# Peptides against a protein of PDB entry 5HDT: the designs that were tried, part 97

Target 1, 163 residues: chain A of PDB entry 5HDT
Amino acid sequence: MVVKTFMDMDQDSEEEKELYLNLALHLASDFFLKHPDKDVRLLVACCLADIFRIYAPEAPYTSPDKLKDIFMFITRQLKGLEDTKSPQFNRYFYLLENIAWVKSYNICFELEDSNEIFTQLYRTLFSVINNGHNQKVHMHMVDLMSSIICEGDTVSQELLDTV
Target 2, 163 residues: chain A of PDB entry 5HDT as posed
Amino acid sequence: MVVKTFMDMDQDSEEEKELYLNLALHLASDFFLKHPDKDVRLLVACCLADIFRIYAPEAPHTSPDKLKDIFMFITRQLKGLEDTKSPQFNRYFYLLENIAWVKSYNICFELEDSNEIFTQLYRTLFSVINNGHNQKVHMHMVDLMSSIICEGDTVSQELLDTV

## One batch from the design tools (peptide; made by RFdiffusion4, then SolubleMPNN)

Design b2_p21_3_s3 (from b2_p21_3, 12 letters changed)
Fold by OpenDDE base, seed 2:
Structure b2_p21_3_s3 (fold): chain B 163 residues (1-163), chain A 21 residues (1-21)
Amino acid sequence: as target 1 above (163 residues)
Amino acid sequence: SAAEERRKLKEEKKELEEKLE
């Protein structure tokens, strides 16, 4: 897991981070995670990704179940990467770039259901990856998957079968 | 930078709020 300090020396103060706590909790509510508007869900995912970037390598969530829900939610949004001509593709790209760079999913290693999360992530990525994607998209996908494989202590057989 | 990260989040939050209106 990459510590934010090594990535960015200009970090938010603890006081500033606390300002985002209420937002983090609010965005993690069912209202947003199950919002019927696809564009809203994408924006929520990007906000959540940005929050994880700010708090990396920690998260403003204490509930393992909530963290699982969030990452499963983010994973579902990544399906939007399939259509490279979508008006929202750039935002999907940003989401991918963010979570790959920050290694946001690495926080899931502490979760009991980490393998389920990673498996779903890999399935999603492989389902949307295509030759129409530029090199940067492919690199981010590879970086994201490789980081999990390399830093994970254990990888389920199901995940291995997916890869 | 941290400032850029905060600005990005602020922009996304604003857009989210606008989308919800």
Scores: peptide ipSAE 0.531, ipTM 0.927, DockQ to the pose 0.025
Fold by OpenDDE base, seed 1:
Structure b2_p21_3_s3 (fold): chain B 163 residues (1-163), chain A 21 residues (1-21)
Amino acid sequence: as target 1 above (163 residues)
Amino acid sequence: SAAEERRKLKEEKKELEEKLE
């Protein structure tokens, strides 16, 4: 019998996670990350976020460059949060809620370019934050940024200037 | 739950496939 923690109870087995490897690699391709359709890119971002949730705290990617590309991509999609009346806002909200709850960006601490990734994330979030957002949106944004600041070993001056 | 996570991913994947068609 395998002893599972409370957190492990809601996680897929390693065998089940392998089912998503091909999908993870496919979604991380330039075809999807650079797709011209904004709705497609949003769906891809949500899928990637779900994959990170399933694999948390690990990732199905071994390449630091690929991980950087993915999180830069997700960051770019978060710009869609600026329009609260968009038909796609609920999906943007889901993306934000997911990455905030999972703390998906925390995987970037192991990357050489983590400061760049976090800086871009903060700049993006502050650029879209407005009074039209409800308390939940603000809460998720704050939770996401606070987690990175509190759990990070170092904070660049550029990031401090952004905050 | 893990099942819910998988279901959500499958749903999004389906929507993505439909959007690409």
Scores: peptide ipSAE 0.533, ipTM 0.928, DockQ to the pose 0.024
Fold by OpenDDE base, seed 4:
Structure b2_p21_3_s3 (fold): chain B 163 residues (1-163), chain A 21 residues (1-21)
Amino acid sequence: as target 1 above (163 residues)
Amino acid sequence: SAAEERRKLKEEKKELEEKLE
């Protein structure tokens, strides 16, 4: 049995990341982001969240407009957290848990429209936060919002009004 | 771990493909 060094393992991991570049680009297409099936969109959001986790703290996207579209898309999916009895709730929970732990939205700080993205995120979270969620859901929501507030240097007045 | 992350993504990709069929 050949034992790989830490360096070799890290290199393998980086090489594996390259395999997902085409998938990342494909999932970011309008076909998926505007797909008419709600369950498809949720799966796409989870895949995108996992991609961001794999590439963190970077992202396999070079277009600021595309990144904006993706995070606005993910934000829209989080609205599904409002139905705690849905068969898809566990997947919505996974989405929330993932983006909160990874701090995925923090990559948006480099975007010109970051305040718009964060504002929509906060509005969405506050719209569903008091709907019989357990402590874990609340914790992830708080972690997600707190991370953005703590890392951000400036916020728009609109965002401040939302908070 | 990185391996676990990749496995999760592969599972979701598979589910997505099945949903689209």
Scores: peptide ipSAE 0.536, ipTM 0.928, DockQ to the pose 0.025
Fold by OpenDDE base, seed 5:
Structure b2_p21_3_s3 (fold): chain B 163 residues (1-163), chain A 21 residues (1-21)
Amino acid sequence: as target 1 above (163 residues)
Amino acid sequence: SAAEERRKLKEEKKELEEKLE
């Protein structure tokens, strides 16, 4: 099964996209994904999200393991949404807005471990969601989760029961 | 637009590089 994200957006040409291949590979390295600085990891997550937006509906990664690592990494960064008073909150908001609008996680349906990725995403979102968040944050969280449920013919019943 | 997306990525990359210095 091939999962496709169908969105009408202005995208770079294939020639222009090749300019970002080295950057994409560089940012997906363990050096960045396991970087000890929280601010560095957030910046890396935003860059990766922007790369996915540029390449949508495809991805510049061919390794399923690498894609899994990246989305698990992005999911971990979303925990930062809990502190609305943080100086970095606006960047966390941008990350959420981006991945929700692009439906970046939809490419995970092709992965063997998609259920694990979605489970971790839902657990993370439900752990940070609260009434202190503005309506836009709530909207993006709902959009992100509902899109996966509606399009997920591979979504387990266990995951559905958590919603 | 594609141009705006590229500019955003370039800005984030620059900030990341500065953070690492």
Scores: peptide ipSAE 0.536, ipTM 0.930, DockQ to the pose 0.024

Design b2_p21_3_s4 (from b2_p21_3, 18 letters changed)
Fold by OpenDDE base, seed 1:
Parts: C-alpha cells; structure tokens; sequence
Structure b2_p21_3_s4 (fold): chain B 163 residues (1-163), chain A 21 residues (1-21)
C-alpha cells in the first residue's frame, strides 16, 4: 500500500502523531476529497480511516463541517464494495474493516448533521450488500451499523425508514 | 454530558484495542 506509513503507525507514538498532523489535515482538503482519480480517492479514504484510528478516540479535525465532508466522502467510497472481483476490492475491504473496528463514525454523534451522515451510510451499505460477499464483509457491515444504533439515543424517521 | 459519555466509551474501546494488539 502506498500509504503504509499511516497503516503501520502506532497510535501510542505521540511524537509521530504530532509529526504527521499537518499531513493529516491536508488529506482532508478539497484537493484530495475531490480528486478526479477514483483510485486516489480510495487511497485517501484509507488514509483518513487510519488517521481516525491513530488519533482515536478524538480526531485532529476541529471543524464540524470538515468532519462531515470527510465522512460523507468515506461513505461515497464504500460504494466500491459492490464489485468483489475488482483489483481494488482488498483496499475497500480494508476501509470497511478499519472503520468498523475503530467505530470511526461514532464521533459523528457530536455533529449537528449526524442523522444525514448515518442515513447516507446505511443507504450506501444496503445498496452494496449482496450474497456474493463473504461472512467477514457481512460481519463488518453489521458491526458498523449496530455500533451506531447502540450508541444513538434517538434515530431519525428517515433513518428508520432506511433500515 | 452525552458527548462526554460517548468520549468515555471511545476511550474504553481504544484501551481494549491496545490490549488486543
């Protein structure tokens, strides 16, 4: 993986976290989030997932609008899970596994637009879920969705209609 | 607060993650 640096970074290394903070911030710029190359966007999504893992339980992004943009961006990338035969599927799997394990989306509860983010996530996941996915993929999808339901005190009617 | 409680839960998850590494 091109971004092996973030993938292998220890979340307990405070020195490295500080060193790569600027890079983490730049990865959330429109230059990367709106990059014309689909493969580049996938790599960016994986990097962002790693950043959330490394900086957990907090995020280095202080702007609620930026956080919303990031998670909406990640959600759009998850559409790539539909093609299990794609050479990039393993990276999509990594993205799914990471965000499910870290419970990255759960920080969205602090955002005003959390319902919109979760609704888009659920719609995306349900649109790509198919019987061709192996058990691990299904487990990660269930873990991702259930963690949000379990932590959320209230769920919008729109989200309920989606589920 | 609710936000504080959520942060606490994420902290607990982080600690559990460290134990599994």
Amino acid sequence: as target 1 above (163 residues)
Amino acid sequence: SAASERAKKRKEKLELKKKLE
Scores: peptide ipSAE 0.090, ipTM 0.724, DockQ to the pose 0.116
Fold by OpenDDE base, seed 3:
Structure b2_p21_3_s4 (fold): chain B 163 residues (1-163), chain A 21 residues (1-21)
Amino acid sequence: as target 1 above (163 residues)
Amino acid sequence: SAASERAKKRKEKLELKKKLE
């Protein structure tokens, strides 16, 4: 019997969602978020993105502090998009595509520190965007940022300065 | 609530995207 990973999971089975809830919670622990291996952190980020996809529209993480930690963590991983020639670029692309498609960051509007999270996201995206990125990468970056702007009632000057 | 309304919209949009795949 093959063990199903988060990347292979879909949104259709409530039973599976309940089964993997504890695993989802453990994946967001400091052990994984602060893992010393960069490749492991990337994999963790992808799994977290998949968790957000699977449990959308509601994340299984109920703590605002934990959600903040997760999105700040994911944001840090997006720095890896800068090197388009990296062997891990495809996984970074997957991460970007996923969070843009799911609009995962929009959950952050429920957080008091949403402005900080969005600011860091925008700064990160604009810091890594380059001419080596193809149209799809650019599209996902724009989609990600635009969705946040469109849903937000107000945008801070600091956030505007990053755009 | 506003949060629940946003969540609902996200779900609807996600479902729409699934149909387009």
Scores: peptide ipSAE 0.133, ipTM 0.759, DockQ to the pose 0.064
Fold by OpenDDE base, seed 2:
Structure b2_p21_3_s4 (fold): chain B 163 residues (1-163), chain A 21 residues (1-21)
Amino acid sequence: as target 1 above (163 residues)
Amino acid sequence: SAASERAKKRKEKLELKKKLE
């Protein structure tokens, strides 16, 4: 229900954005980020991705620590892209497509620990890339990584070594 | 500020993509 609600919202729905702001904030709580159910965590990640889409180019999360936690969390979920035959693959695809299109991770440039976040993202993506992925998946992965490189003035040597 | 400029660029990019949809 929550996921569906955010999926149907757009960036121009200002009244709805205000209405569901508190919900968006609560979805980033430890209760959801550390939920024991893997499928629930995936849904949370998709919802968070939608929140970033809706509130782009900004985010409703004002705490740098919280933003870091969120993106590290989303990064961990992307590991699920490895199994293309999983029943949940379509949701993993949605997550990837969304964050690539929105360039959600680019907001991390505002964070002191951006290099850590990007490094983990790249490591995760390269670890799950396989020949079973179709062209669209590969395209989104490339778009996601390229957009970060293009916008960043500098990247850490560790990140460069990862690429 | 740099942050504001980045945010503006992201917004413009998203708007452009929407026009292409």
Scores: peptide ipSAE 0.094, ipTM 0.726, DockQ to the pose 0.064
Fold by OpenDDE base, seed 5:
Structure b2_p21_3_s4 (fold): chain B 163 residues (1-163), chain A 21 residues (1-21)
Amino acid sequence: as target 1 above (163 residues)
Amino acid sequence: SAASERAKKRKEKLELKKKLE
């Protein structure tokens, strides 16, 4: 129910955005971010990606620490892209496509720990990239990374050296 | 502010992508 709600919501529906704001906040709680079920965590990540899409260019989360936790959480889920034959791969693909299209990680430039977040993202992506991925997966990975590199004047040299 | 400027750029990018859909 929650997944369908956010996936179908439009960015221009201000009334619905206000209605589901509380639900969006609850999805970022430790109960969901630290859920013991891997499939549940993937669904939570997809919902969070949709929340960032819906509320772009802003985010409903006002705490920098909470935003950091969310993006570190999403980054951990991207490890699932390594198994292209998994029954859940389509949802991992959706997650990647969404965050690349929305440029969700670019919100992190406002955070003091942005370099840590970006470093973990790049390390994760390079660890799962393989020749078994189709062209669309590669394109989304490149789009995700290049959107951050394009703001290189605000990116640390350490991060640039990892590329 | 720098944050406001970055947010504006993201908004413009998203609007452009919507037009291309």
Scores: peptide ipSAE 0.096, ipTM 0.727, DockQ to the pose 0.064

Design b2_p21_4_s1 (from b2_p21_4, 10 letters changed)
Fold by OpenDDE base, seed 1:
Structure b2_p21_4_s1 (fold): chain B 163 residues (1-163), chain A 21 residues (1-21)
Amino acid sequence: as target 1 above (163 residues)
Amino acid sequence: SMEELLEEAKKYNEKNPLPKA
């Protein structure tokens, strides 16, 4: 599927970025974002995360509404992190690791509805965090949330010292 | 710590409540 293709791409290849632009745009369509199969939606989310990684710090999506839809979609997929024993957990982990490392959500600061997106992300992560998660999962969750807080200039000195 | 981050995130959410509908 498209997921394998994007995972194998070099993020610094301009030729590949241009070649897969239409595919990237198509992946963000309602057909994929509203796909009835949850495993397909997870793969779509991973692929979208790869797209953000490849095109960072920019994105091929020019519509603010589309970007909002994508990040709200990715946020919904992160609910799958709750079940650490799921056979799909490794892909959920991949999604989390990717978006945390790339700081993909930081592009949302340019959106009018950034507060809604970040609030949904925090609520989702708080709902799935549990003692069954290993240190790496916790670290990625912290990295993801702290990056947003830092960019929002709402971080306390105490938090900065402990994160 | 995660706990401290959660507290600050909660404060953020209070300032930016989600619409019900």
Scores: peptide ipSAE 0.067, ipTM 0.654, DockQ to the pose 0.018
Fold by OpenDDE base, seed 3:
Structure b2_p21_4_s1 (fold): chain B 163 residues (1-163), chain A 21 residues (1-21)
Amino acid sequence: as target 1 above (163 residues)
Amino acid sequence: SMEELLEEAKKYNEKNPLPKA
C-alpha cells in the first residue's frame, strides 16, 4: 500500500479515514508542532488543515488540550501571510483558504479556551493584513472571522449582508 | 464591508483579551 501524504489527500472514504487516524494523531505530536524548521511547520499546518477538512465536522483529536495546541499552532503559521512576496506565500494562502472554507475553527467552540483561540486568531489576522493582499485573501480572512462571529451571535445579519 | 466586519472583530478581541502568561 502506498502511503499518501496528507497534502495529496482528498476527502477519503470512511475506511480510509480509519486507516489514516494514527497518522493524523502522529502529525499533531509535539515533534511536528514544535519542529524547528518553519517550512516544516507550515507543511504540518497545511496537513492538519487537510485532516480537519477530511474529518469534518468531527476531528480525530479528542483531547481539548491537543485541539487547543493545534489551533494555536495553525494560528501562529498564519503570521506568514504578512509577506506576500515570500516564496511560501502560496502555501500560506492554501492554509488560509482551507481553514476558511471548511470553517475549521468552529470546532473550537466546544473548548473551554475558545476565546483565547479566537482572540489570538483575530489578533494574528489584524497583524498580517495589508494592502499587498489581493481580494481573495481578504475574502478568506473575512469569511474566517465572519464564521466565528456568526456562531457567537455577535454580528447582525445586516452587517454580514453589507460586507 | 470588510472594514465593518473588522470593527466587529476588534470589539470581540476587546471583550475577550488573551490571557497573559
Scores: peptide ipSAE 0.070, ipTM 0.653, DockQ to the pose 0.018
Fold by OpenDDE base, seed 2:
Structure b2_p21_4_s1 (fold): chain B 163 residues (1-163), chain A 21 residues (1-21)
Amino acid sequence: as target 1 above (163 residues)
Amino acid sequence: SMEELLEEAKKYNEKNPLPKA
């Protein structure tokens, strides 16, 4: 029996989602979120992103504090997008592409600390954007930020006209 | 546009300041 990792999973059946629920919850533990190896943390972030994709539009995480920790964690990993020549860049790209496509951060609107999460996300993305990024990376970054702005209460008409 | 998004994001960040980590 081949054990399927979250990175290899897609929107599976409800039965499969239930089977992996405990694992999904465990991935949000301090053991993984505070792992000393940055490559491990990246993999964890990718898995978490996959979990959000699989369980979309909802998430298996019920604790607001846990959700906050997760998204703050994912945001921190996005810093790795800065170095386009890194051997791990493709995984960082995957992370970005996933969360942008799924609009994973939109779950955060239900959280009291959503502003903190989004602010940190924006700051992080703007800090890592550079000329080494291709059109796809830029597009995903824009999509991610635009989605949040459009769903939020601080949407300008000018932005709406452009999006 | 990216430019407009940037401005909105800046505005958002100004309204929601975070302490430095």
Scores: peptide ipSAE 0.067, ipTM 0.653, DockQ to the pose 0.018
Fold by OpenDDE base, seed 5:
Structure b2_p21_4_s1 (fold): chain B 163 residues (1-163), chain A 21 residues (1-21)
Amino acid sequence: as target 1 above (163 residues)
Amino acid sequence: SMEELLEEAKKYNEKNPLPKA
């Protein structure tokens, strides 16, 4: 699958990974994560998603607390998926598509607060899902949640066959 | 299906409640 990127960076380029390491670190700062502008926060989330795609399966962030902050931040942005008629919906779609395809949240299994992160993710998705979402959005939501559930070994064989 | 997955997710949430702020 060819994935669209906002930053147009290639995950197979070590040179690019090195070049943009500083940018990755800056984007995770409180200045960006707590930015007062909602559109800026969405853009930051998309950039962070790109960073996780590029650096997968690892991350340039060494602090577990920072990783938690980032994923909680991304989760908060997903609330914007509720309004399918928003001018920014396409960017929210990109965010969902990216993190689902990359399985970005799976890195959280190494965190002690993984249950909190996943629970908040599920609660957020439950709150925003509606009949206005097309099949692609639903598929990405399924992919995102199923990857986490499967990794946690909580899915029956019957569910695996039907999801 | 989405419905079945959502049920499993709900069960997960019940077993792993969010900490109180």
Scores: peptide ipSAE 0.056, ipTM 0.648, DockQ to the pose 0.019

Design b2_p21_4_s2 (from b2_p21_4, 10 letters changed)
Fold by OpenDDE base, seed 5:
Structure b2_p21_4_s2 (fold): chain B 163 residues (1-163), chain A 21 residues (1-21)
Amino acid sequence: as target 1 above (163 residues)
Amino acid sequence: SMEDLLEAARKYNEENPLPPA
């Protein structure tokens, strides 16, 4: 029920933000982030991406540790982009498109562990990117990586030299 | 270019393998 509710959310009124605040907090709990079902974790990631879209440029999560956990979790889900023939690929595409367009990871710049988060994101994207992806997927991947490089001052020189 | 990015990605992956899941 919670997953379905957030997947259908598309408006960002202040009243609705307040209404779903508790649900947003529950989605970031260990129960969902460590759920044993891979498909459930993907849906959770999409819902979290929707939450960041709705609450942008802020987030309802005030704990730096929780934010780190969420973005590390989302990064792990992006590994699913490697299989373009998967029945779930469209949801992985949705996840990528959402976080790239919203620039959700930009919230991480103020985190102490931002370098770790961005490094893991780049490593994950580099591991899945291939010629089997269409131009739209490539564009979103490039947009996501470029945004972090252009706006980040403390990105590792090794990563900058690679891109 | 995208080709350059893919080549860079390949090189990076070889030098920096992802940790096991």
Scores: peptide ipSAE 0.116, ipTM 0.729, DockQ to the pose 0.016
Fold by OpenDDE base, seed 3:
Structure b2_p21_4_s2 (fold): chain B 163 residues (1-163), chain A 21 residues (1-21)
Amino acid sequence: as target 1 above (163 residues)
Amino acid sequence: SMEDLLEAARKYNEENPLPPA
């Protein structure tokens, strides 16, 4: 995986973007999104997040269905944030930090199923947030939730005021 | 505050269980 390479740069040069285009497309395949190894899926999610950072504000994925699959996949990986003592927590943190800073999910606003994607995201974050998380984790979660919760119709006013 | 957020989240989760997937 190329996680370390991607995280060193906020955005790659145009040449580097072209070099990783094929990899970006392959990482979005069912082979990786449905990989049986949980650690592999996490690494794939991190790489996908890096791809969105590099190609922001666009994405190399043109299919709305593929974009939906990717973000639903990333959302599922965020469940790993619940266990702060996991040896993989640092990678889950990286995933959270990346998507929060880049606002990667913003590309979903134009998708037909954006409401479904956003709903799954904030519900997942509410599910995993706990007192074991440090301030940085909480802030990233708040950043994501504040952006996404405003799009949800099922969120109470009290919760909206808190976020 | 973060404490308020956590409390709100707990309450929300209790009232709104996560959907499948």
Scores: peptide ipSAE 0.106, ipTM 0.725, DockQ to the pose 0.016
Fold by OpenDDE base, seed 1:
Structure b2_p21_4_s2 (fold): chain B 163 residues (1-163), chain A 21 residues (1-21)
Amino acid sequence: as target 1 above (163 residues)
Amino acid sequence: SMEDLLEAARKYNEENPLPPA
């Protein structure tokens, strides 16, 4: 209840939600998720993150398989956070910030393959995190990891104590 | 600390390698 009320402050109106529905569905198509241009894929991921923000705590996607595909796709895009000097880094940051703030991955807890999704997210974040990132990036990464770390059975006690 | 986290992450990644994105 508290989480829902808090998230409502940054959500669009119901009329806007209806307007974006068709776009939301098309953005989740294989055409966009498997687009050969990495910059296009990044933009798609950002748009999908916006959709999750707008529809939170629900999603316009009714298929569990589609939701899995989307979050696996978003997870793959987060790999772009590794290069802090990339001209696209600001968009990668936006993606990270949005997902962390909205807690978009919370939708995955209801999926049968949630453990796989969270494991991949965990591994990806640890793959890209480095000392070149500023405090804000680290904070968002830690926020994401904190939300999913209990779902991972491969996390050492030492790592848990560090987080 | 963040430094400890990064070190732990390094070790984890070495033990659990991911393919390039």
Scores: peptide ipSAE 0.095, ipTM 0.718, DockQ to the pose 0.016
Fold by OpenDDE base, seed 2:
Structure b2_p21_4_s2 (fold): chain B 163 residues (1-163), chain A 21 residues (1-21)
Amino acid sequence: as target 1 above (163 residues)
Amino acid sequence: SMEDLLEAARKYNEENPLPPA
């Protein structure tokens, strides 16, 4: 699989979507999600985000378990946003911007384990947000967090008042 | 405000630490 190909993909035609369906499914395999290289995992996350963007509002993945694995995987990658000086920060930003704009996590509303996914995303964002992030990063994080707060049932009133 | 959010985040993280990666 050519990682760059997926990263360069935009809203392709329906025919192209079908063409890349098998690759999209293969990308969600354990081979990629559990890859030992951190940078590879980041690239995989970006590709997955692109796939969700292209297929939005639907997803090419039909298995609820697989969808959960994917979003938990993406959530774990967002931890890399903490270090704004990282050479890979631009890719982390791309990931954040994409999932925030597309509202990719909205697909999780249909999953039985949606609460777990949203809770983990919320906690992850809270763990990485800091003053080193510029306004754009903050806006995307707020967009995601506001969406999560609206749907989550584990957020305290104090946090709700703050957001 | 963003400042308030950061402060809230700090408090929340202290009370609810994330599991290790």
Scores: peptide ipSAE 0.116, ipTM 0.730, DockQ to the pose 0.016

